# Peptides against a protein of PDB entry 3JWR: the designs that were tried, part 361

Target 1, 323 residues: chain A of PDB entry 3JWR
Amino acid sequence: TRELQSLAAAVVPSAQTLKITDFSFSDFELSDLETALCTIRMFTDLNLVQNFQMKHEVLCRWILSVKKNYRKNVAYHNWRHAFNTAQCMFAALKAGKIQNKLTDLEILALLIAALSHDLDHRGVNNSYIQRSEHPLAQLYCHSIMEHHHFDQCLMILNSPGNQILSGLSIEEYKTTLKIIKQAILATDLALYIKRRGEFFELIRKNQFNLEDPHQKELFLAMLMTACDLSAITKPWPIQQRIAELVATEFFDQGDRERKELNIEPTDLMNREKKNKIPSMQVGFIDAICLQLYEALTHVSEDCFPLLDGCRKNRQKWQALAEQ
Target 2, 298 residues: chain A of PDB entry 3JWR as posed
Amino acid sequence: TRELQSLAAAVVPSAQTLKITDFSFSDFELSDLETALCTIRMFTDLNLVQNFQMKHEVLCRWILSVKKNYRKNVAYHNWRHAFNTAQCMFAALKAGKIQNKLTDLEILALLIAALSHDLDHRGVNNSYIQRSEHPLAQLYCHSIMEHHHFDQCLMILNSPGNQILSGLSIEEYKTTLKIIKQAILATDLALYIKRRGEFFELIRKNQFNLEDPHQKELFLAMLMTACDLSAITKPWPIQQRIAELVATEFWEQGDQVGFIDFVCTQLYEALTHVSEDCFPLLDGCRKNRQKWQALAEQ

## One batch from the design tools (peptide; made by RFdiffusion4, then SolubleMPNN)

Design b2_p29_3_s1 (from b2_p29_3, 22 letters changed)
Fold by OpenDDE base, seed 4:
Structure b2_p29_3_s1 (fold): chain B 323 residues (1-323), chain A 29 residues (1-29)
Amino acid sequence: as target 1 above (323 residues)
Amino acid sequence: SAAAEAALAKETAEYQATLDELEAFLAAL
C-alpha cells in the first residue's frame, strides 16, 4: 500500500527528537505516520529489531496492521491509547531503567502487548458485553475483551508479511506468546485488583525478587497496568484532554445501556452525572492508581515521574471536586 | 471541605466495594 511504502521509506527520527523517552509525552500533535515512526523507534532503541532480526518492511506492515485493527469511531480505546500505552512502556523501560531488569523476550512481549492490548475494542466494557449477550460473552466467562484482544494480536502476528517474530526460535516464540497473553489479560482491571495485594505485600515486606518466576510474572502484570493507566500521570492539560475522551466513550456506553439494555448506567457511564467526574477521578486515583505507582517507584526510583504526575492530578481533580 | 471529603470517601468506598464484588465473582470461577 502507499501507506506502507511511505512508512518504510521514511527516515525514523531519534527517540530524543520524538521525545518518546519522556513520561510527559503527548501524541496529540502527531500524525498517524509519526505515531508509526515512534513505534519503529521504540523497537529499534530496545534492540528488538537487531536481536530478533526483524525485517524493516515486516515491522512497518505489522505496525500498520495493528493500527488498522483499532476502531476509529471509538473515542478512547483506539490506536492512540495503545500507542500511548506502548510509549509509557518504552519510557518506563528506558527512563525508568526497567530495561535492565528484564530479558529481551520480556521486553519484546511487553511492547507487542502494549500496542495490541485493546485490539478491536468496541468502546464498551466487559460488563456491557456480558449483559448484551454479545457472541464474545459465549466464548469467555471473564476478561472477555482481553481474550479477544489477544486473539486479534495472535491473528496479526501470524498474518502473511506481519510475522515480526519469525526470527525467534520455537521456544522463544512460545515464551513470547505466553508473556503477551499474560500481559494483555493483566489489563483487565478486575485481575489487577485480584493480584495487586500480593505485589504490594512483597514490596512492603522487602521480599520482592525479580529472579523468582512468579514474582516476575506479577511484576509484568503490574507494569502493564501502570502503562495502561498512565494517562492519569500526564501533565494536567494532557490529563484533562484524555479524561474528556474517556468520559465521551463511557457516556456513549451509558447511552447504549439506557437504550439497548433498559438499565440506568453507573455514575461513571452516566452523562447526566458529568459533574461528578472530578470526584470520581479522585476516587479512582485513591482506589487504583496511587499504590501502584508507589510500588513501581519502589522497584525503580526512576519511575517517580509517574507517581508525581498521579499525585499532582489528584490535587487538580480534588480542587475541581470542591467547586 | 469536610462534607466534600466525606462524600469522596463514600464514593471511593462504593467504588472499592464494586471492585471487591467483581474480584469475588472472578474468584468463584
Scores: peptide ipSAE 0.037, ipTM 0.606, DockQ to the pose 0.029
Fold by OpenDDE base, seed 2:
Structure b2_p29_3_s1 (fold): chain B 323 residues (1-323), chain A 29 residues (1-29)
Amino acid sequence: as target 1 above (323 residues)
Amino acid sequence: SAAAEAALAKETAEYQATLDELEAFLAAL
């Protein structure tokens, strides 16, 4: 396609020029082409292109295929969300120095997972999919959408001309797919709530060990969640804008719950309760976000900007809740 | 196997309980 030719021929700017190592990064001013260029730079600077012998054209096609398989009519869970998740992963790996703690296969899997974790998202949560008796709810008992996202990821990876993993051995390929699946499934917040206690307890007891395979898997899951929620850590103007996108999508679901299911939506998804957003954001930060970024900062102190950003945004939301 | 089905049923029930807790929390915000 003309888009592929343009991307493949483009000069890829440095990570410094693109500011993709910054925890404060914003994509608001970037074109779709620039987001694809940033993504190429992430793969290159993580040595993934070299170490796994990726062909440039194949990588470009894969990126465009991933982008194309996000819906444009979804307010938040779109390509820009996936791109920002991947950028936070890149920043955590580089600036947060987590790269030094992981294998190349784990890094490869995490970056693919971050970009792919919400593929074909429909702008509704698992509860809606289940309650609407959607065909996907017949295939999976839990984490319905996350299983679907992984299936879409696998479909793209196996599509002609998109096989960025063709340079891997059979064993490396199997390992990578396993980690990708686990990482995508970890973005289900219900699974995060279930598992986070074990992670926090290991940190609290100073028993956390990345050489243990189970603890490694747990850490990768927590890191995925930290990147997925990273909008809460952004400078206030960016955070506020993203919160509006999230609210829009949630209100659209709530409107559908009323119309299609005859259900009164929860306050979070109720358009009539928009004035509660500041207090709900404070509650979300306290219950979900703060402990995660605290624990991540204990694993790597260079991730402190995520924790600091989260704390600053809590203060901003609290001030709005008091008005 | 019956054992695998029982394990899956247990895992599903535990997941659902966690989901319900999360939903209740989000509703209380």
Scores: peptide ipSAE 0.039, ipTM 0.680, DockQ to the pose 0.808
Fold by OpenDDE base, seed 3:
Structure b2_p29_3_s1 (fold): chain B 323 residues (1-323), chain A 29 residues (1-29)
Amino acid sequence: as target 1 above (323 residues)
Amino acid sequence: SAAAEAALAKETAEYQATLDELEAFLAAL
């Protein structure tokens, strides 16, 4: 395609020029082409292209295929969300110095997972999918959408001309797919809530050890969630704009819940409760976000900007909730 | 197997309950 030719022939700017190492990064000013260029830079600067012998054209095609398999009519869970998740992962690996704690296969898997974790997202949560008796709810018992996202990820990875993993051995390929699956499934907040206590306890007791395979898997799950939720850490103008996109999508779900399911939506999904957004954001930060970024910062102090951003946004949301 | 299906059903119910609790918590704020 003309798009592929343009991307494959383009000079890829440095990570410094693209600012993709910054935790404060914003994609708002970037074109779709520029987001694809940023993604190429992430793979290159993580040494993934070299270490796994990725063909440039195949990587370009894969990126464009991933981007194409996000829906344009979804307000938040679109390509830009996946791209921002991957950018946060890249920043955590580079600026946060987590790269030094992980294997190349883990890094490869995390970057693919971050870009793929919401593929074909429909702008509705697992509860809606279940309650609507959607065909996907018959295929998967838990983490319905996350299983679907992984299936979409596999479909793309195995599609002709998109096989970015073709340079891997059979064992490396199996390992990578296992980690990708675990990482995508970890973006289910239900799984995060279930597992986070173990992670926080290990950190609190100073018993956290990344050489332990179980603790490594646990850390990768927590890191995925930290990147997925990273909008909450962004500079206030960015955070506020992203929160509006999230609210738009949630209200669209609530409108569908009323119309299609004849149910009253929760306040989170209720357009009439827009005035509660600031207090809900404070509650979300306190219940879900703060401890995660605190724990991540204990694993790597260079991740502090995520925690600092989260704390600053809590103060901003609290001030709005008091108005 | 019936045991695997029952285990999966239980795990499903636990995950869904956790999501519902999160949604309820956020809605109660």
Scores: peptide ipSAE 0.024, ipTM 0.588, DockQ to the pose 0.875
Fold by OpenDDE base, seed 5:
Structure b2_p29_3_s1 (fold): chain B 323 residues (1-323), chain A 29 residues (1-29)
Amino acid sequence: as target 1 above (323 residues)
Amino acid sequence: SAAAEAALAKETAEYQATLDELEAFLAAL
């Protein structure tokens, strides 16, 4: 395609030029081509292209395929969200110095997972999928959308001309897919709530050890969630704009809940409760976000900008909630 | 097997309870 030709022929700017190492990064001003160039740079600077003998054209095609399998009519859970999740992962690996704590296969898996974790997202949550008796709810009993996202990821990875993992051994391939699956499933916030207590307790007791395979898996799950939620850490103007996108998508779901399911939406999904957004954001930060970024910062102090950003945005949302 | 089905049913119920708790939390905000 013309898009593939343009991407494959383009000079890929440095990570410094693209600012993709910055926790404060914003994609708002980037074209779709520039987001793809950023993604190539992430793979290159993590040494994944070299270590796993990725063909440049195959990587370009894969990126474009991933991007194409996000819906354009979804306000928040689109390519830009996946791209921002991957960028936060890249920043956490580089600027946050987590790269040195992980294997190349884990890094490869996390980057693929971050880009793929919301593939074919429909702008509705698992509860809506269940209540609407969607066909996917018949295939999976829990984490319905996350299983679907992984299935889409696997489909793309196995598609002709998209096989970025073709340079891996059979064992490396299996290991990578296992980690990708675990990482995508970890983005189910219900699973995060279930598992986070174990992680926080290990940190609290100073018993956290990345050499333990179970603790490694747990850490990768927490890191995925930290990147997925990273919008809450962004500079206030960026955070506020992203919160508007999230609210738009949630209100669209609430409108569908009324129309299609004859259900009164929760306040989070209720357009008539727009005035509750600031207080809901404070509650979300307190209950979900703060402890995660505190624990992540304990594992790597260089991740502090995520925690600091979260704290600053809490203050901003609190000030709005008091008006 | 009946044991595997029971284990899956338990896991599903635990997940649903967590999801319901999350939804209740988000609704209470």
Scores: peptide ipSAE 0.116, ipTM 0.756, DockQ to the pose 0.711

Design b2_p29_3_s2 (from b2_p29_3, 15 letters changed)
Fold by OpenDDE base, seed 2:
Structure b2_p29_3_s2 (fold): chain B 323 residues (1-323), chain A 29 residues (1-29)
Amino acid sequence: as target 1 above (323 residues)
Amino acid sequence: EEELKKKLEQEKKEYQETLEFLEEQLRQF
């Protein structure tokens, strides 16, 4: 395609020029082409292109295929969300120095998972999919959408001309796919709530050890969630704008719940309760976000900007909730 | 087999309760 030819021929700017190592990064001013260039830079600077012998054209095609399989009519869970998740992963690996704690296969899997974790997202949550009796709800007993996202990821990875993993051995390929699946499934916040207690207890007891395979898997899951939720850590103007996109998508779901399911939406998804957003954001930060970024900062102190951003945004939301 | 089925049903129930909690109180980013 013309888009592929343009991307494959383009000079890829440095990570410094693109500012993709910054935890404060914003994609708002970037074109779709620039987001693809940033993504190429992430793969290159993580040594993934070299270590796994990726062909440049195949990587470009894969990135464009992933981008194409996000819906444009979804307010938040679109390509820009996936791109920002991957950028936070890149920043955590580089600036947060987590790269030094992981294998190249784990890094490869995490970056693919971050870009792919919401593929074909429909702008509705798992509960809506279940309540609407959607065919996907018959296939999976839990994490319905996350299983679908992984299936879409696998479909793209196996598509002609998109096989970025073709340089891997059979064992490396199996390992990578296992980690990708686990990482995508870990973005289900219900699974995060179930598993986080074990992680926090290991940190609290100073018993956390990345040499343990189970603890490694647990850490990768927590890191994926930390990147997925990273909008809450952004500078206040960015955080506010993203919160509006999330609210738009949730209100669109609530409107569909009324119309299609004949149910009254929860406060979170009720357009008429927009004034509760500040207090709900404080509750979300306290219940989900703070302890995660605290624990991540204990694993790597260089991740502190995520925790600091989260704390600052909590204060801003609290001040709005008191008005 | 029955014990495994019971365990899976319990895990499904716990997941559902957690999902309901998230929908009521928490925003996903």
Scores: peptide ipSAE 0.101, ipTM 0.701, DockQ to the pose 0.381; fails the geometry check
Fold by OpenDDE base, seed 3:
Structure b2_p29_3_s2 (fold): chain B 323 residues (1-323), chain A 29 residues (1-29)
Amino acid sequence: as target 1 above (323 residues)
Amino acid sequence: EEELKKKLEQEKKEYQETLEFLEEQLRQF
């Protein structure tokens, strides 16, 4: 395609030029081509292209295929969300110095997972999919969409000309797919809530050890969630704009819940309760985000900008909730 | 089979309750 030719021939700017190492990064001014260039840079600077012998054209095609398999009519859970999740992962690995704590296969898996974790997202949550009796809800009992996202990820990875993992051994390939699956499934916040207590307790007791395979898996899950939720950490103008996209998608779901399911939406999904957004954001930060970024910062102090951003945004949302 | 079915139903219920909690508490960013 013309898009592939343009991407494959383009000079890829440095991570410094692209600012993709910054936790404060924003994609709002970037074209789709520039987001793809940033993604190439992430793979390159993590040594994944070299270590796994990725062909440049195959990587370019894969990135464009991933981007294409996000829906354009979804306000938030689109390519830009996946791209920002991957950028936060890259920043956490580089600026947050987590790269040195992980294997190359884990890094490869996390980056693929971050880019792929919401593939073919429909702009509705698992609760809606279940309540609508969607065919996907018959295939999976839990984490319905996350299983679908992984299936889409696997489909793309196995598609002709998109096989970025072709340089891996059979064992490396299996390991990578296992980690990708676990990382995508970890973005189900229901699973996060279930598992986070173990992680926080290990941190609190100073018993956290990345040499333990179970604790490693737990950490990768927490890191995925931290990157997935990273919009809450962004500078306030970025955070506000992202919160509007999230609200738009949730209100669209709530409108469908009324129309298609004949149910009253929750306050979060209710367009008529837009005035509750600030207080709901404070609740979200307190219930989900703060402890995660505190724990992550305890694993690596260089991740502090995520925690600091989250705290700053909490104050901003609280001030709006008091108005 | 019946014990497994009950376990799966319980896991499904707990998951649904967690989703409802998330719908109340969480704007999934």
Scores: peptide ipSAE 0.145, ipTM 0.734, DockQ to the pose 0.586; fails the geometry check
Fold by OpenDDE base, seed 4:
Structure b2_p29_3_s2 (fold): chain B 323 residues (1-323), chain A 29 residues (1-29)
Amino acid sequence: as target 1 above (323 residues)
Amino acid sequence: EEELKKKLEQEKKEYQETLEFLEEQLRQF
C-alpha cells in the first residue's frame, strides 16, 4: 500500500528526537505516520529487530496492521491508547531500567502485547458484553474482551507479510505467545485486583525475586497494568484530556446500557453525573493506581516519575472534587 | 471431567465477584 511504502522508506528519528523515553510523553501532536515511526524506534532501540532478525518491511506492515485493527469510532480504546501503552512500556524498560531485569523474549512479548492488548475494542467493557449476551460472551468464561484481543493479535501475527516472529525458533515462538497472552489477559482490571495482593505482599516482605518464574509472571502482569493505566501519571493537561476521552467512551456505553439493556448506568458511565468525575478519579487513583506505582518504584526507583505523576494528578482531581 | 468443570465454574464465579468488587469500588468515589 502507499502507506506501507511511505513508512518503510521513511527515516526513523532517534528516541531522543521522538521523546519516547519520557514518561511525560504525549501523542496528541503526532500524526498516524509519526506514531508508526515511534513504534519502529521502540522495536529497534530494544534490540528486537536485530536479535529476532525482523525484516523492516514486515515490521512496518505489522505495525500498520495492528493500527488498522483498532476502531476509529471508539473514543479512548483506540490505536492511540495502545500506542501510549507501548510508549509507557518502552519508557519503563529504558528510562525505568526494567530492560535489565527481563529477557529479550519477555521484552518482545511485552511490546507486542502493549500494542495489541485492546485490538478490535468496541468501546464497551466485559460487563456490558456479558449482560448484552454478545456472541463473544459465549466463547469465553472470563476476560472476554482480553481473550478476543489476544485472538486478534494472534491472527495478525500469523497473517501473510506480518510475521514479525518468523526469526524465532519454535520454542521461542511458543514462549513469546504464552507471555503475550498472559500480558494481554493481565490488562483485565479484575485479574489485576485478584493478583495485586500477592505482588504487594512480596514487595512489603522484601521477598520479591524476579528469578522465580511465578514472580516473574506476576511482575510482567503488574507492569502491563502500570503501562495500561499510565494516562493517570501524565502531566495534568494531558491527564485532563485523556480523562475526557475515557468519560466520553464510558458515557457512550451508559447510553447504550439505557437503550439496549434498559438499565440505569453506574455513576462512572452516567453522563448526567459528569460532575462526579473528579471524585471518581480520586477514588480510582486510591483504589487501583497508587499502590501499583509505589510497588513498581520499589522494584525500580527510576520508575518514580510514574508515581510522582499519579500523586500530582490525585491532588489536582481532589482540588476539583472540593469545588 | 466433573472436577475440571467444577474448577472452571469456581474460577468463573471468583472472576465475577472480582468484577462486582471492582465496579463497587469505582462507584464509591
Scores: peptide ipSAE 0.142, ipTM 0.739, DockQ to the pose 0.707
Fold by OpenDDE base, seed 5:
Structure b2_p29_3_s2 (fold): chain B 323 residues (1-323), chain A 29 residues (1-29)
Amino acid sequence: as target 1 above (323 residues)
Amino acid sequence: EEELKKKLEQEKKEYQETLEFLEEQLRQF
């Protein structure tokens, strides 16, 4: 395609020029081409291109294929969300120095997972998919959308000309796919709630050990969630704008719940309760986000900007909730 | 087969309870 030719021939700017190591990064000013260039830079600067012998054209095609399999009519869970998740992962690996704690296969898997974790997202949550009796709800008992996202990821990775993992051994390939699956499934907040207690307790007791395979898997899951939720850590003007996109998508679901399912939406998805957004954001930060970024900062102090951003945004949302 | 089916039904139930908990936690604020 013309897009592939343009991307493959383009000079890829440095990570410094692209600011992709910054936790404060915003994609709002970037074109789709620039987001693809940023993604190439992430793979290159993590040594993934060299270590796994990726062909440049194959990587470019894969990135464009991933981007194409996000829906444009979804307000939040689109390519830009996946790109921002991957950028936060890159920043956590580089600036947060988590790269030094992980294997190259784990890093490869996390970056692919971050870019792929919401593939073909429909702008509705698992609860809606279940209640609507969608065919996907018959295939999977739990984490319905996350299983679908992984299936889409696997389909792309195995598609002709998109095989970025062709340089891996059979064992490396199997290991990478296992980690990708676990990482995508970890973006289900229900699984996060189920598992986070074990992680926080290990941190609290100073018993956390990344050399333990189970604790490593647990950490990768927590890191994926931390990157997926990273919008809450962004500078306030960026956070507000992303919160509006999230609210738009949730209200669109709530409108569909009324129309298609004849149910009253929850406050989070109710357009008529827009005035509750500030208090709901405070609640979300307190219940879900703060402890995660605290624990992540305990594993790597260089991740503190995520925690600091989350705390600052909590204060901003609280001040709006008091008005 | 029946034991596996029961285990899957139990996992599904626990997952639904966790989703409801998440929705409730987000509503309490």
Scores: peptide ipSAE 0.133, ipTM 0.726, DockQ to the pose 0.688

